Peptides against a protein of PDB entry 3OAK. Designs and how they scored, part 1

Every score and structure here is a prediction.

Target 1, 145 residues: chain A of PDB entry 3OAK
Amino acid sequence: DDLEQYLDEKILRLKDEMNIAAQLDIDTLNKRIETGDTSLIAMQKVKLLPKVVSVLSKANLADTILDNNLLQSVRIWLEPLPDGSLPSFEIQKSLFAALNDLPVKTEHLKESGLGRVVIFYTKSKRVEAQLARLAEKLIAEWTRP
Structure headers, positions and changes below count from the first letter of each chain, unless a header shows other numbers.
Peptide ipSAE is a variant of ipSAE made for these designs: the mean of its two directions, with the distance scale d0 fixed at 1.0 Angstrom where the peptide's residues are scored. Compare it only between designs on the same protein; published cut-offs may not carry over.
The geometry check fails a fold that doesn't show the stated peptide or that is severely misdrawn somewhere.

## One batch from the design tools (peptide; made by RFdiffusion4, then SolubleMPNN)

Design b1_p8_7_s1
Fold by OpenDDE base, seed 1:
Structure b1_p8_7_s1 (fold): chain B 145 residues (1-145), chain A 8 residues (1-8)
Amino acid sequence: as target 1 above (145 residues)
Amino acid sequence: SLEALYAV
């Protein structure tokens, strides 16, 4: 119906925006490494984060989010960056919190690759303890009998 | 620092 179509289009647009933001930040950091220009700062994901959080928090969008594999873009945002760093503390915290409220199923984890990335956060020594705990909570929920 | 481990 009309509403369903509107919601699909909304989520697909956000998915594209997230992917573009991630790639732009990757490009910026790669150039920073190549040139040594420390004035190059990746800011695209942070700029878009409020919109992402807003969308992920909407209960009426949950099915559309999951059906359109927006979690793939969430996974991309959580992946390590070219300089070996992880996404900002705020990005991690916000995304983990948002994921906690979504009815994520095994099929969504498989098609997005999100499960593998979140497991990484439970094991990495570089991740702050409170964020590792959030990741652990997600894994526990997703593997719950 | 911890902040150095994160990218924006």
Scores: peptide ipSAE 0.036, ipTM 0.697, DockQ to the pose 0.034
Fold by OpenDDE base, seed 4:
Structure b1_p8_7_s1 (fold): chain B 145 residues (1-145), chain A 8 residues (1-8)
Amino acid sequence: as target 1 above (145 residues)
Amino acid sequence: SLEALYAV
């Protein structure tokens, strides 16, 4: 199936792009910490965010997204950064919103580690209440009978 | 501030 192959490749490319963006931001922040150069700003994820949200919002991509474990990259994007900070408010909000519409199953949560990370957001004192509620909504959806 | 809490 040509379309299926195309969609697989599309998602895998995005997954790679997301992973690269995350690593570049990590490298930037590590260098910032190491050198004290406050002019170093991590911007790769935020630049890619619109594309990520666009892809996650496409119902026809849901199976491809889940089958290729794109949620692992989403999890990576949600993890704390080297300086202990969390990803930007916009990243959290956008990803939580996008995740809400995906037919995520337990197996996807386990293979991606996303479940554990989102639970973190429901409990962390560092997370804005508004975002914690979004995370709670996801957990409720994923655990409801 | 939000900036203090969040990073890109």
Scores: peptide ipSAE 0.034, ipTM 0.700, DockQ to the pose 0.033
Fold by OpenDDE base, seed 2:
Structure b1_p8_7_s1 (fold): chain B 145 residues (1-145), chain A 8 residues (1-8)
Amino acid sequence: as target 1 above (145 residues)
Amino acid sequence: SLEALYAV
């Protein structure tokens, strides 16, 4: 119906925005590495984060989020950056919290690759203990019988 | 530092 179409388009637009933000930050960090210009700061994901969190927190968007594989863009946002660092603390914390409230199923994990990335966060020594615990909680929920 | 471990 009209509402469903509207919601689909909304989520697909956000998905595109997230992917663009991720790429712009990657480009910025690569240029920073290449030029040594420490004034280059990757801020695109952080700028968009409030919008992402807002969308992920809306119960009425859950089905649309999952059906349109927005979790693929969430996975992209969680991947390590060119300099080997991880996304900002706030990005990790906000996304893990938001994921905890979504009815994520095995099929969504498969099509997004999110499961593998979150597992990484449970194992990495670079991850803050608090965030590792959040990742563990997600894995436990997704792998429970 | 914590900041050194994270990017945006």
Scores: peptide ipSAE 0.029, ipTM 0.683, DockQ to the pose 0.034; fails the geometry check
Fold by OpenDDE base, seed 3:
Structure b1_p8_7_s1 (fold): chain B 145 residues (1-145), chain A 8 residues (1-8)
Amino acid sequence: as target 1 above (145 residues)
Amino acid sequence: SLEALYAV
């Protein structure tokens, strides 16, 4: 119906915005590496983060989020950057918190690749202990029999 | 440093 179409379009637009933000930050960091210009700072994901968190927190959007594979964009935001660094502490913390309230199923993990990335966060020595524990809780919930 | 481990 009209509402369902509106919600689908809303989530798909956000998905595009997230992917664009990620690519712009990657481009910025690649240019920083290439030119040595340390004044180049990637800020697109951080600027969009409040909107992402707001959408992920809405219970009425859960089905639309999962059906449109928005979790793939969440996975992209959690991947290491060109310089080998991880996403900002705030991005990790906010996304892990938001994921905790979503009814994520195995099929969603497979189609998004999110499971493998979150497992990485449980094993990496570069990840803060607090965030590693959040990742562990997610994995435990997603793999619960 | 801690900051060096993170990017936006």
Scores: peptide ipSAE 0.043, ipTM 0.699, DockQ to the pose 0.033

## One batch from the design tools (peptide; made by RFdiffusion4, then SolubleMPNN)

Design b1_p11_2_s4
Fold by OpenDDE base, seed 2:
Structure b1_p11_2_s4 (fold): chain B 145 residues (1-145), chain A 11 residues (1-11)
Amino acid sequence: as target 1 above (145 residues)
Amino acid sequence: SYMDELESKAE
């Protein structure tokens, strides 16, 4: 219906915006590596983060989020950056928190690749302890009988 | 098992 179509379009637009933000940050960091210009700062994801968190927190959007594979873009945002670093602490914390409230199913984890990435966060020594614990909590919830 | 489920989630 009209509402469902509106919500689908809203989520798909956000998905596109997230993907663009991720790519722009990658481009910035690659240029930083190539030029040595330390003034280049990747900020596109951080700038968009409040909007992402706002959308992910809306209970009425849960089905639309999952059905349109927005979690694929969440996964992309969590992937390591060109310099080997991880996304900002704030991005990690905010996304893990938001994911805790979504009714994520196995099929969503597979189609998005999010499961594998979150498992990475449980293993990586580069991850802050509190964030590793959040990742572990997610895995536990997603694998509970 | 838990490990089997983890592997499934990681696919």
Scores: peptide ipSAE 0.024, ipTM 0.616, DockQ to the pose 0.062
Fold by OpenDDE base, seed 4:
Structure b1_p11_2_s4 (fold): chain B 145 residues (1-145), chain A 11 residues (1-11)
Amino acid sequence: as target 1 above (145 residues)
Amino acid sequence: SYMDELESKAE
């Protein structure tokens, strides 16, 4: 219906914005590595994060989020950066928290690749302990019988 | 399982 269409468009726009933000940050960091210009700071995802969290937290958007594979963009945001670092602590924390409230199913994990990335966070030595625990909680929830 | 496969690939 009209509402569903509106919500789809909203989520797809956000998905696009997220992907752009991720790419811009990647470009920034690649340039930083290439040029040695330490003034280059990747901030696009952080700037967009409040909007992402806001959307992810809305119960009425859950189905739209999952149906449109917004989790793919979430996965992208969680992936390691060109310099080998992880996205900001705030991004990790906020996304893990938001994911905890979504009715994520196996099919969504498959189409987004999110499961693999979250598993990475349970194993990576670069991840803060508290975030590793959050990742573990998600995995436990997603693998519940 | 799917998750097992994911875990394996994450290593």
Scores: peptide ipSAE 0.030, ipTM 0.677, DockQ to the pose 0.142
Fold by OpenDDE base, seed 3:
Parts: sequence; structure tokens; C-alpha cells
Structure b1_p11_2_s4 (fold): chain B 145 residues (1-145), chain A 11 residues (1-11)
Amino acid sequence: as target 1 above (145 residues)
Amino acid sequence: SYMDELESKAE
């Protein structure tokens, strides 16, 4: 119906915005590595984060979020960057918190690749203990018999 | 694998 179509378009627009932000940050960091210009700072994801968190927190959008594979863009935002660094603490914290409230199923994990990335956060020595615990909680919930 | 690539990049 009209509402479903509106919500689909809203989520798909956000998905595009997230993917663009991620690519711009990757391009910035690659250029930083290539040129040595330390004034180049990746800020696009951080700027968009409040909007992402707002959308992920809305219960009435949960089905639309999952059906349109927005979790793929969430996964992309969590992946290590070209310089080997991880996304900012705030991005990690906000996304893990938001994921905890979504009714994520196995099919969503498979189509997005999110499960594999979150497992990475449980194993990495570079992840803050607080965030590693959040990642472990998610994995425990998703793998519950 | 994909996971190996992620882990390598994070090192």
C-alpha cells in the first residue's frame, strides 16, 4: 500500500546515503595513505550517524529495515578501513545498541554478512572491552538454540 | 576467506 511504499523508499534512500558515506570515507583514507596528507579526515559516516540511529530505533520501521537489507550497509559501516583502523567508538557503540533491539533472524544475517563482522569484533584485540561485550551479547542472541 | 581478509586488515 501507500504507506509500505513510502517506508521502502525512505529506507532505500538511507541505504544509498550510508553506502555513499562509507565510500567517501574510504576514498579519503586511501588518499591520505597515498599522499601523506594528515589533514584528510574521514567524517562522512560520523555526520550521518544520528540519522542512521534515529531510523534504526523506530519499531515501526523494523520490518522495512530488515526486508530491504539495510543491515548490509550497517555491516559495511562496521568493516575495518583501508588503513586497518576500525570505525569510531561512537559508530560501533551506536550500531551495536541499535542492533540489540531489532528482531534479526538468520536469513538477515546471511544476506547482509553482519554475523561474520560482529564475530570479528568479539575476537579483535583492538576493540574496546565494552564493545566486545556488546558484540558477544548479539552473537549469543543470534545463535541461541 | 572474507573473515580472514577482515582480520588481516585490522592487524
Scores: peptide ipSAE 0.031, ipTM 0.673, DockQ to the pose 0.650
Fold by OpenDDE base, seed 5:
Structure b1_p11_2_s4 (fold): chain B 145 residues (1-145), chain A 11 residues (1-11)
Amino acid sequence: as target 1 above (145 residues)
Amino acid sequence: SYMDELESKAE
């Protein structure tokens, strides 16, 4: 099917772009720590965020997103940074909102590792209360009988 | 439990 192939390629390209953005930000922050150059700022994920949100919000892409394990890249974006800080408030809020509208199943949580990371956000004292509540909502939905 | 499994996957 030509459409299915097109959608798979689209999602796989985004997945690659997300992984590259995350690694570039990690490299920037590591260099900042090593050199003390305070002018080095990690901005790659923030720059790509609008495109990520746009794709995650499309109902017609849901199956392709889940089948290609795009949630693994979402998990990577939510992980702590080299300096111990968390990704920006905007990244957290946007991703949690987008996840709430996806038909995520247990198998997707297992293959992506996303479940463990979201649980971290429900427990961490470094997370804003508003975002902790969003994380709790996701966990509640994913554990519904 | 399912929750324990999810928590164990957190990084």
Scores: peptide ipSAE 0.034, ipTM 0.687, DockQ to the pose 0.108; fails the geometry check

## One batch from the design tools (peptide; made by RFdiffusion4, then SolubleMPNN)

Design b1_p21_7_s1
Fold by OpenDDE base, seed 4:
Structure b1_p21_7_s1 (fold): chain B 145 residues (1-145), chain A 21 residues (1-21)
Amino acid sequence: as target 1 above (145 residues)
Amino acid sequence: KEKELEELEKKIEEEIEKLKQ
């Protein structure tokens, strides 16, 4: 129906925006690496983060989020960056928090790749302990029988 | 579910090891 279509479009637009933001940040960091220009700072994801969190937090969008594989973009945002670093603490924390309230199923984890990435966060020595615990909580919820 | 995720975890860790520090 009209609402469903509207919500689909909304989520798909956000998905595109997230992917673009991620790529722009990757481009920035790659350029930073190749040029040595430390003034180059990746900020696109950070700029978009509030919108992402807002959308992820809306219960009425849950089905649309999951059906349109927005979690793939969430996964992309969580992946290590070209310089080997992880996304900002705030991005990790905000996304993990937002994910906690979504009715994520195994199929969503697989199709998005989010499951494996979050598992990585539970084990990575480069992840802040606080965030590793949040990741662990998510995994526990997602693997609940 | 957990077994599936473990397999995925292994894959992602291998990929990250190859591509990232």
Scores: peptide ipSAE 0.030, ipTM 0.614, DockQ to the pose 0.026
Fold by OpenDDE base, seed 5:
Structure b1_p21_7_s1 (fold): chain B 145 residues (1-145), chain A 21 residues (1-21)
Amino acid sequence: as target 1 above (145 residues)
Amino acid sequence: KEKELEELEKKIEEEIEKLKQ
């Protein structure tokens, strides 16, 4: 099917873009740590965030998103950075909100590793309270009958 | 902490399976 192929390619391209953005930010922060140059700021994920949110919010892309394991890239974006910091507040909030509208199943959580990362956000003392609540809500939704 | 998270994930998965019965 032409449409399915188009959608698959679209999601896979975004997946690559997200992974590249994450790696570029990691490289920036590693250099920051190595050189002590505090002017180095990781901004690639933030720059790409609107596009990510736009895609995740489209109901017609839900199956394609889940089938192509885009949640793996979402998980990568939520992981702690080399300096131990978490992704920006806006990234966390936007991704948690978007995840709330996806029909995520247990198998998707396993293959992406997203379940473990979201659990981290429910337990971490470094996470803002409102975001911890969003993470908890996701866990509740994924565990409901 | 990684081990702890793995255990928590396992528990959640078990709970999910129980709820689906």
Scores: peptide ipSAE 0.031, ipTM 0.593, DockQ to the pose 0.020
Fold by OpenDDE base, seed 2:
Structure b1_p21_7_s1 (fold): chain B 145 residues (1-145), chain A 21 residues (1-21)
Amino acid sequence: as target 1 above (145 residues)
Amino acid sequence: KEKELEELEKKIEEEIEKLKQ
């Protein structure tokens, strides 16, 4: 119906915005590496984060989020950056927290690739202990009967 | 490392499926 279509468009727009933000940050960091210009700072994801968190926290958007594979963009945001670093602490923390409140199913993990990325965070030595614990909590919740 | 993550993901998915039965 009209409402479902509106919500789909809303989520798909956010998905595009997230993907663009991620790519712009990648481009910035690649240029930083190539030129050595340390004044280049990737900030697009951080700027968009409040909007992402707001949407992910809406219970009425859960089905739309999952059906439109917004988790793919969440996965992209969690991937390591060109310089090998991880996304900001705040991005990691906020996304892990938001994921805890979504009824994520196995099929969503597969189609988004999110499962592998979260597992990475449970194992990586570069991840803060607090965030590793959040990742572990997600895995535990997803395997809960 | 990527292979390791794939293996772990597979294990997690299998465990999830077992719990759903």
Scores: peptide ipSAE 0.033, ipTM 0.606, DockQ to the pose 0.020; fails the geometry check
Fold by OpenDDE base, seed 1:
Structure b1_p21_7_s1 (fold): chain B 145 residues (1-145), chain A 21 residues (1-21)
Amino acid sequence: as target 1 above (145 residues)
Amino acid sequence: KEKELEELEKKIEEEIEKLKQ
């Protein structure tokens, strides 16, 4: 199917872009730590976030998102950064909101590692209370019969 | 902490599997 092929390519391209953005931010923060240059700011994920949110919110892309393991890239974006900090409040909030509307199954959680990371957000004392509650909501939804 | 997280992940996966059967 031509449409399915197009959507696969779209999602795989975004997945690659997300992974690159995450790595560039990691590189920036590692250099910041190494040099002490506080002018080095990791901005690649923030720049790409609107596109990610747009894609994750489209119902017609849900199957393609899940089938191509885009959730692995979502997991990567949620991981702690080299300086010990977490992704920005906006990144956390936007991704949790988007995940809430996706028909995520157990197999997707396993192949992406997303389940483990979301559990982290329910337990971490570094996470804002409102975001911890969003993470808890996701866990509750995923455990529904 | 890492071990605890792994245990929690295992527990939640088991619970999900039970509920969906």
Scores: peptide ipSAE 0.032, ipTM 0.595, DockQ to the pose 0.020; fails the geometry check

Design b1_p21_7_s2
Fold by OpenDDE base, seed 1:
Structure b1_p21_7_s2 (fold): chain B 145 residues (1-145), chain A 21 residues (1-21)
Amino acid sequence: as target 1 above (145 residues)
Amino acid sequence: KEKELEELEKKIEEEIKKLKE
């Protein structure tokens, strides 16, 4: 199917872009730590976030998102950074909101590692209370009969 | 902490599996 092929390519490109953005931010922060240059700011994920949110919010892309393991890239974006900090509040909030509307299955959680990371957010004392509650909501939804 | 997280992950996965079978 031509449409399915197009959508697969679209999601795979986004997945690649997300992975690159995450790595570039990691590189920036590692250099910041090494040099002490506080002018080095990791901005690649923030720049790409609107596109990510747009894609994750489209119902017609849900199957393609899940089938191509885009959730692995979402997991990567949620991981702690080299300086020990977490992704920006906006990244956390936007991704949790988007995940809430996706028909995520157990197999998707396993192949992406997303389940483990979301559990982290329910337990971490560094996470804002409102975001911890969003993470808890996701866990509750995923455990529904 | 890492071990605890792994245990929690295992428990939640088992629970999800049981509820959705």
Scores: peptide ipSAE 0.027, ipTM 0.571, DockQ to the pose 0.021; fails the geometry check
Fold by OpenDDE base, seed 3:
Structure b1_p21_7_s2 (fold): chain B 145 residues (1-145), chain A 21 residues (1-21)
Amino acid sequence: as target 1 above (145 residues)
Amino acid sequence: KEKELEELEKKIEEEIKKLKE
């Protein structure tokens, strides 16, 4: 199936781009901390965010997204940075919103590690209250009997 | 499934806290 192959490649490319963006931001932050150069700003994830949200919002891509474990890259984007800081509010909000519309199952949470990260957001004192509530909503939906 | 996920997520959550907090 040519279409299926195309969609798989599309998602895998995005997955790679997301992982690269995350690493570049980590590198930027580490260099910023090391050098004290405040002109160094981690913005690769922010730049890529619209594309990520666009893909995650497409119902026809849901199976491809889940089958290719794109949620692993979503998890990576949500993880605290090396200095313990969190991704931007916008990234958190956008990803939580997008996740709410995906038919995420237990198996996807396990293979991506996303569940544990979202649980982190329900407990962290550094997370905005509104986003903590969104995280709680996701957990409630994913852990339904 | 719920129980299994909960246990796995707790382990991951604890690991994240150790690394980042």
Scores: peptide ipSAE 0.037, ipTM 0.634, DockQ to the pose 0.025; fails the geometry check
Fold by OpenDDE base, seed 2:
Parts: structure tokens; C-alpha cells; sequence
Structure b1_p21_7_s2 (fold): chain B 145 residues (1-145), chain A 21 residues (1-21)
């Protein structure tokens, strides 16, 4: 219906914005590495984060989020950056918190690739203990019988 | 099914770990 279509379009727009933000940050960091210009700072994801968190926290958008594979963009935002670093602490914390409140199923993990990235966070030596624990909690919930 | 996915994801995670750390 009209409402469902509106919500789909809303989520798909955010998905595009997230993907663009991620790519722009990647481009910035690649250029930073190439030129050595340390004044280049990747900030597009951080700038968009409040909007992402707002959407992910809406219970009425859960089905739309999952059906449109927004988790793929969440996965992209969590992936290591070109310089080997991880996304900001705030991005990690906010996304893991938001994921705890979503009814994520196996099919969503497969189509998004989110599972392997979250598992990465449980094992990475670069991840803060607090965030590793959040990742572990997610894995436990997703693998529960 | 969840267990199967977990095993697959762990293998992929190990590859990522080797590449990124």
C-alpha cells in the first residue's frame, strides 16, 4: 500500500546515503594514503550517524529495514578502512546497540554479510573490550536454538 | 541452520583477520 511504499523509499534512500558516505570516506582515506596529506579526514559516516541511529531505533521500521537489506549498509559501515583502522568507536557502539533491538534472522545475516563482520569484532585485537562484548552478545542471540 | 551459518562466518572471519591484522 501507499504507506509501505513510502517506508520502502525512505529506507532505500538511507541505504543509498549510507553507501555513498562509506565510499566517500574510503576515497578520502585512499587519497590521504596516496598523497600523505594528513589534513584529509573521513567524516561522512560520522556526519550521517545520527540519522542512521534514529532510523534503526524505530520499531515500526524494523520490517522495512530488514526487507530492504539495510543491514548490508550497516555491514559496510563496520568493515575495516583502507588504512587498516576500524570505524570510530561511536559508530561501532551505536550500530551494535541498534542491532540488539532488531529481530535479525539467519536470512538477513546471509544476504547482508553482517554475521562475519560481527564475528570479526569478537576476535579483533583492535576492538575495545566493551564493543567486543556487544558483538559476542549479538552472536549468541543469532545462534541461539 | 544458525550453527551452519556460524561455522561459515567464522571461516570468513579468520580470513579477514589475517588480511587486516
Amino acid sequence: as target 1 above (145 residues)
Amino acid sequence: KEKELEELEKKIEEEIKKLKE
Scores: peptide ipSAE 0.035, ipTM 0.635, DockQ to the pose 0.025
Fold by OpenDDE base, seed 5:
Structure b1_p21_7_s2 (fold): chain B 145 residues (1-145), chain A 21 residues (1-21)
Amino acid sequence: as target 1 above (145 residues)
Amino acid sequence: KEKELEELEKKIEEEIKKLKE
């Protein structure tokens, strides 16, 4: 189907863009650590965030998102950075909100590693209480009887 | 599936609790 193929390509392109953004931010922070130049700021994920949120919020893309394991890139964006810091508050908030509306299944959590990362956010003392509660809600929903 | 996930996540939670708390 032409539409299905188009949507697959769209999601896969976004997946690549997200992975690139994450790597560029990692590179920036690694250079910051190596040089001590505090003017180096990782902003690639933040710049791409509106596009990510736009895609994740579209109900008609849910199957395509899940089938192409876009959640793997979401997981990558949520992982701690080289300096040990977490992604920005806005990234966390936006992604958790978007995840709440997706029909995520067990197999998606396994293939993406997202389950483990979200659990991290329920346990981390560095996570804002508001976001920890969102993470808890997701875990509860995914593990409901 | 739901029960399987619950068991898995419980184990992961325990592991992370030890590491992060």
Scores: peptide ipSAE 0.024, ipTM 0.579, DockQ to the pose 0.021

## One batch from the design tools (peptide; made by RFdiffusion4, then SolubleMPNN)

Design b1_p25_6_s2
Fold by OpenDDE base, seed 5:
Structure b1_p25_6_s2 (fold): chain B 145 residues (1-145), chain A 25 residues (1-25)
Amino acid sequence: as target 1 above (145 residues)
Amino acid sequence: MELKEEAERLLEEAEKEWEEILEKE
């Protein structure tokens, strides 16, 4: 199917872009730690966020998103940064909102590692209360029989 | 670095809880 192939390629490209953005931000933050240069700001994920949100919000892409394990890249974006800080609030908020509308199954959580990370967000005191509650809701929904 | 140590601790706890959830399913 031509459409399926197109969608697969689209999602896989985005997945690659997300992974690259995450790594570039990690590199920037590590360099900031090493050099003490506080002018170094990690912005690659933020720059790509609108595109990510746009894709994640499209119902017609849900199957392709899940089948290609794009949630792995979502997990990477949500993980604590090298210094232990969290990704920007906007990234958190946007991704959790998008996850709330996806038909995520337990198998997707396992293959992506997202389950562990979302539970982390239920536990961290540095997470906004609203997002912590949403994380709890998601875990409850995803793990229902 | 307190933030890093806390994050690592919480991730370990989260992993444990996640595994427990999976065992119940």
Scores: peptide ipSAE 0.694, ipTM 0.944, DockQ to the pose 0.837
Fold by OpenDDE base, seed 1:
Structure b1_p25_6_s2 (fold): chain B 145 residues (1-145), chain A 25 residues (1-25)
Amino acid sequence: as target 1 above (145 residues)
Amino acid sequence: MELKEEAERLLEEAEKEWEEILEKE
């Protein structure tokens, strides 16, 4: 019970950190658009990415990750930015790789909104071909009868 | 503006496709 509580708190803290990083990057990009200051660079998600990848790759955290809807924060990180651009290739590649190894079920896709966003990645011509194919694979696996 | 409009359009299409998938299951 103590271990379960510890793991839940760990994932919830990461979820909060991810959401904060995403909002800070959005704020930076919005300010860049408003002011024209091209020196403003959104780097918060990139800085936190190694920690996110480390957590998502741990098999012993899979149930905790899914039960606490960490995939909602993953969805947020994959959404298009205010100017319509996509998150960095490194973020896309790392998160899709992590998703490929998680036992994701339909209920997790519904509560996180991730299903819609992954389908988006099968459609956008801004997405690298290799990641578009991976997105298609994931959708096919997640929607099996 | 073009990128934003494209992203919004594709997200709407993706939402529709996702809903159709859920209805068929």
Scores: peptide ipSAE 0.691, ipTM 0.943, DockQ to the pose 0.858
Fold by OpenDDE base, seed 2:
Structure b1_p25_6_s2 (fold): chain B 145 residues (1-145), chain A 25 residues (1-25)
Amino acid sequence: as target 1 above (145 residues)
Amino acid sequence: MELKEEAERLLEEAEKEWEEILEKE
């Protein structure tokens, strides 16, 4: 119906915005590596983060979020950067908090690739202990019968 | 370079672990 279509379009637009932000940050970091220009700072995800958090926290959008595979964009935002570093602590913290409140199912983890990335966060020594513990909690919850 | 290599290694390990989890379910 009209509402469903509206919500789908809203989430799909955000998905595109997130993907673009991630790519722009990657491009910025790659350029910094290539040129040595340390003034180049990746800021696109940070700028968009409040909007992402706002959407992910809305209960009425949960089905639309999951059905449109917005978690793929969340996964992209959590992936290691070109230089091997991780996204900012604030991005990690915000996204993991949001994931903790979503009714994520195994199929969503598979189609988004998020399962692998969250397991990564249980393993990396560059991840803050509090987030590593949360990642472990999520994996346990997502993989229980 | 080391950070990137470590990240890639850990992602591969994570992928393996994830696949193992899926096989058990």
Scores: peptide ipSAE 0.693, ipTM 0.943, DockQ to the pose 0.886
Fold by OpenDDE base, seed 3:
Structure b1_p25_6_s2 (fold): chain B 145 residues (1-145), chain A 25 residues (1-25)
Amino acid sequence: as target 1 above (145 residues)
Amino acid sequence: MELKEEAERLLEEAEKEWEEILEKE
């Protein structure tokens, strides 16, 4: 229906915006690596983060979020950056908090690739302990029989 | 870059663990 179409388009637009932001940050960091210019700072994701958090927190958007594989963009935002660093703590914290409130199923983890990345967060020693524990909690919940 | 190599290694390990989890599901 009209509302469903509207919500789909809304989420797909956000998905596109997230993907663009991620790629722009990757481009910035790759250029930083190439040139050695440490003044190059990747800021596109953090600029968009409030909007992402706002959308992910809306209960009425949960089905649309999952059906349109927005979690793929969440996965992209959580992946290690070209220099091997991790996204900012705020991005990690916000996204994991949002994931904790979504009715995520195994199928969503497969189609988005998010499962692998969340497991990564249980393994990396560079992840804050509180977020590593949350990642472990999420994996345990998502993979319940 | 050591951090990049570590991240890639851990992602590969995570992939294997994820596949094992899915196999058991």
Scores: peptide ipSAE 0.693, ipTM 0.944, DockQ to the pose 0.897

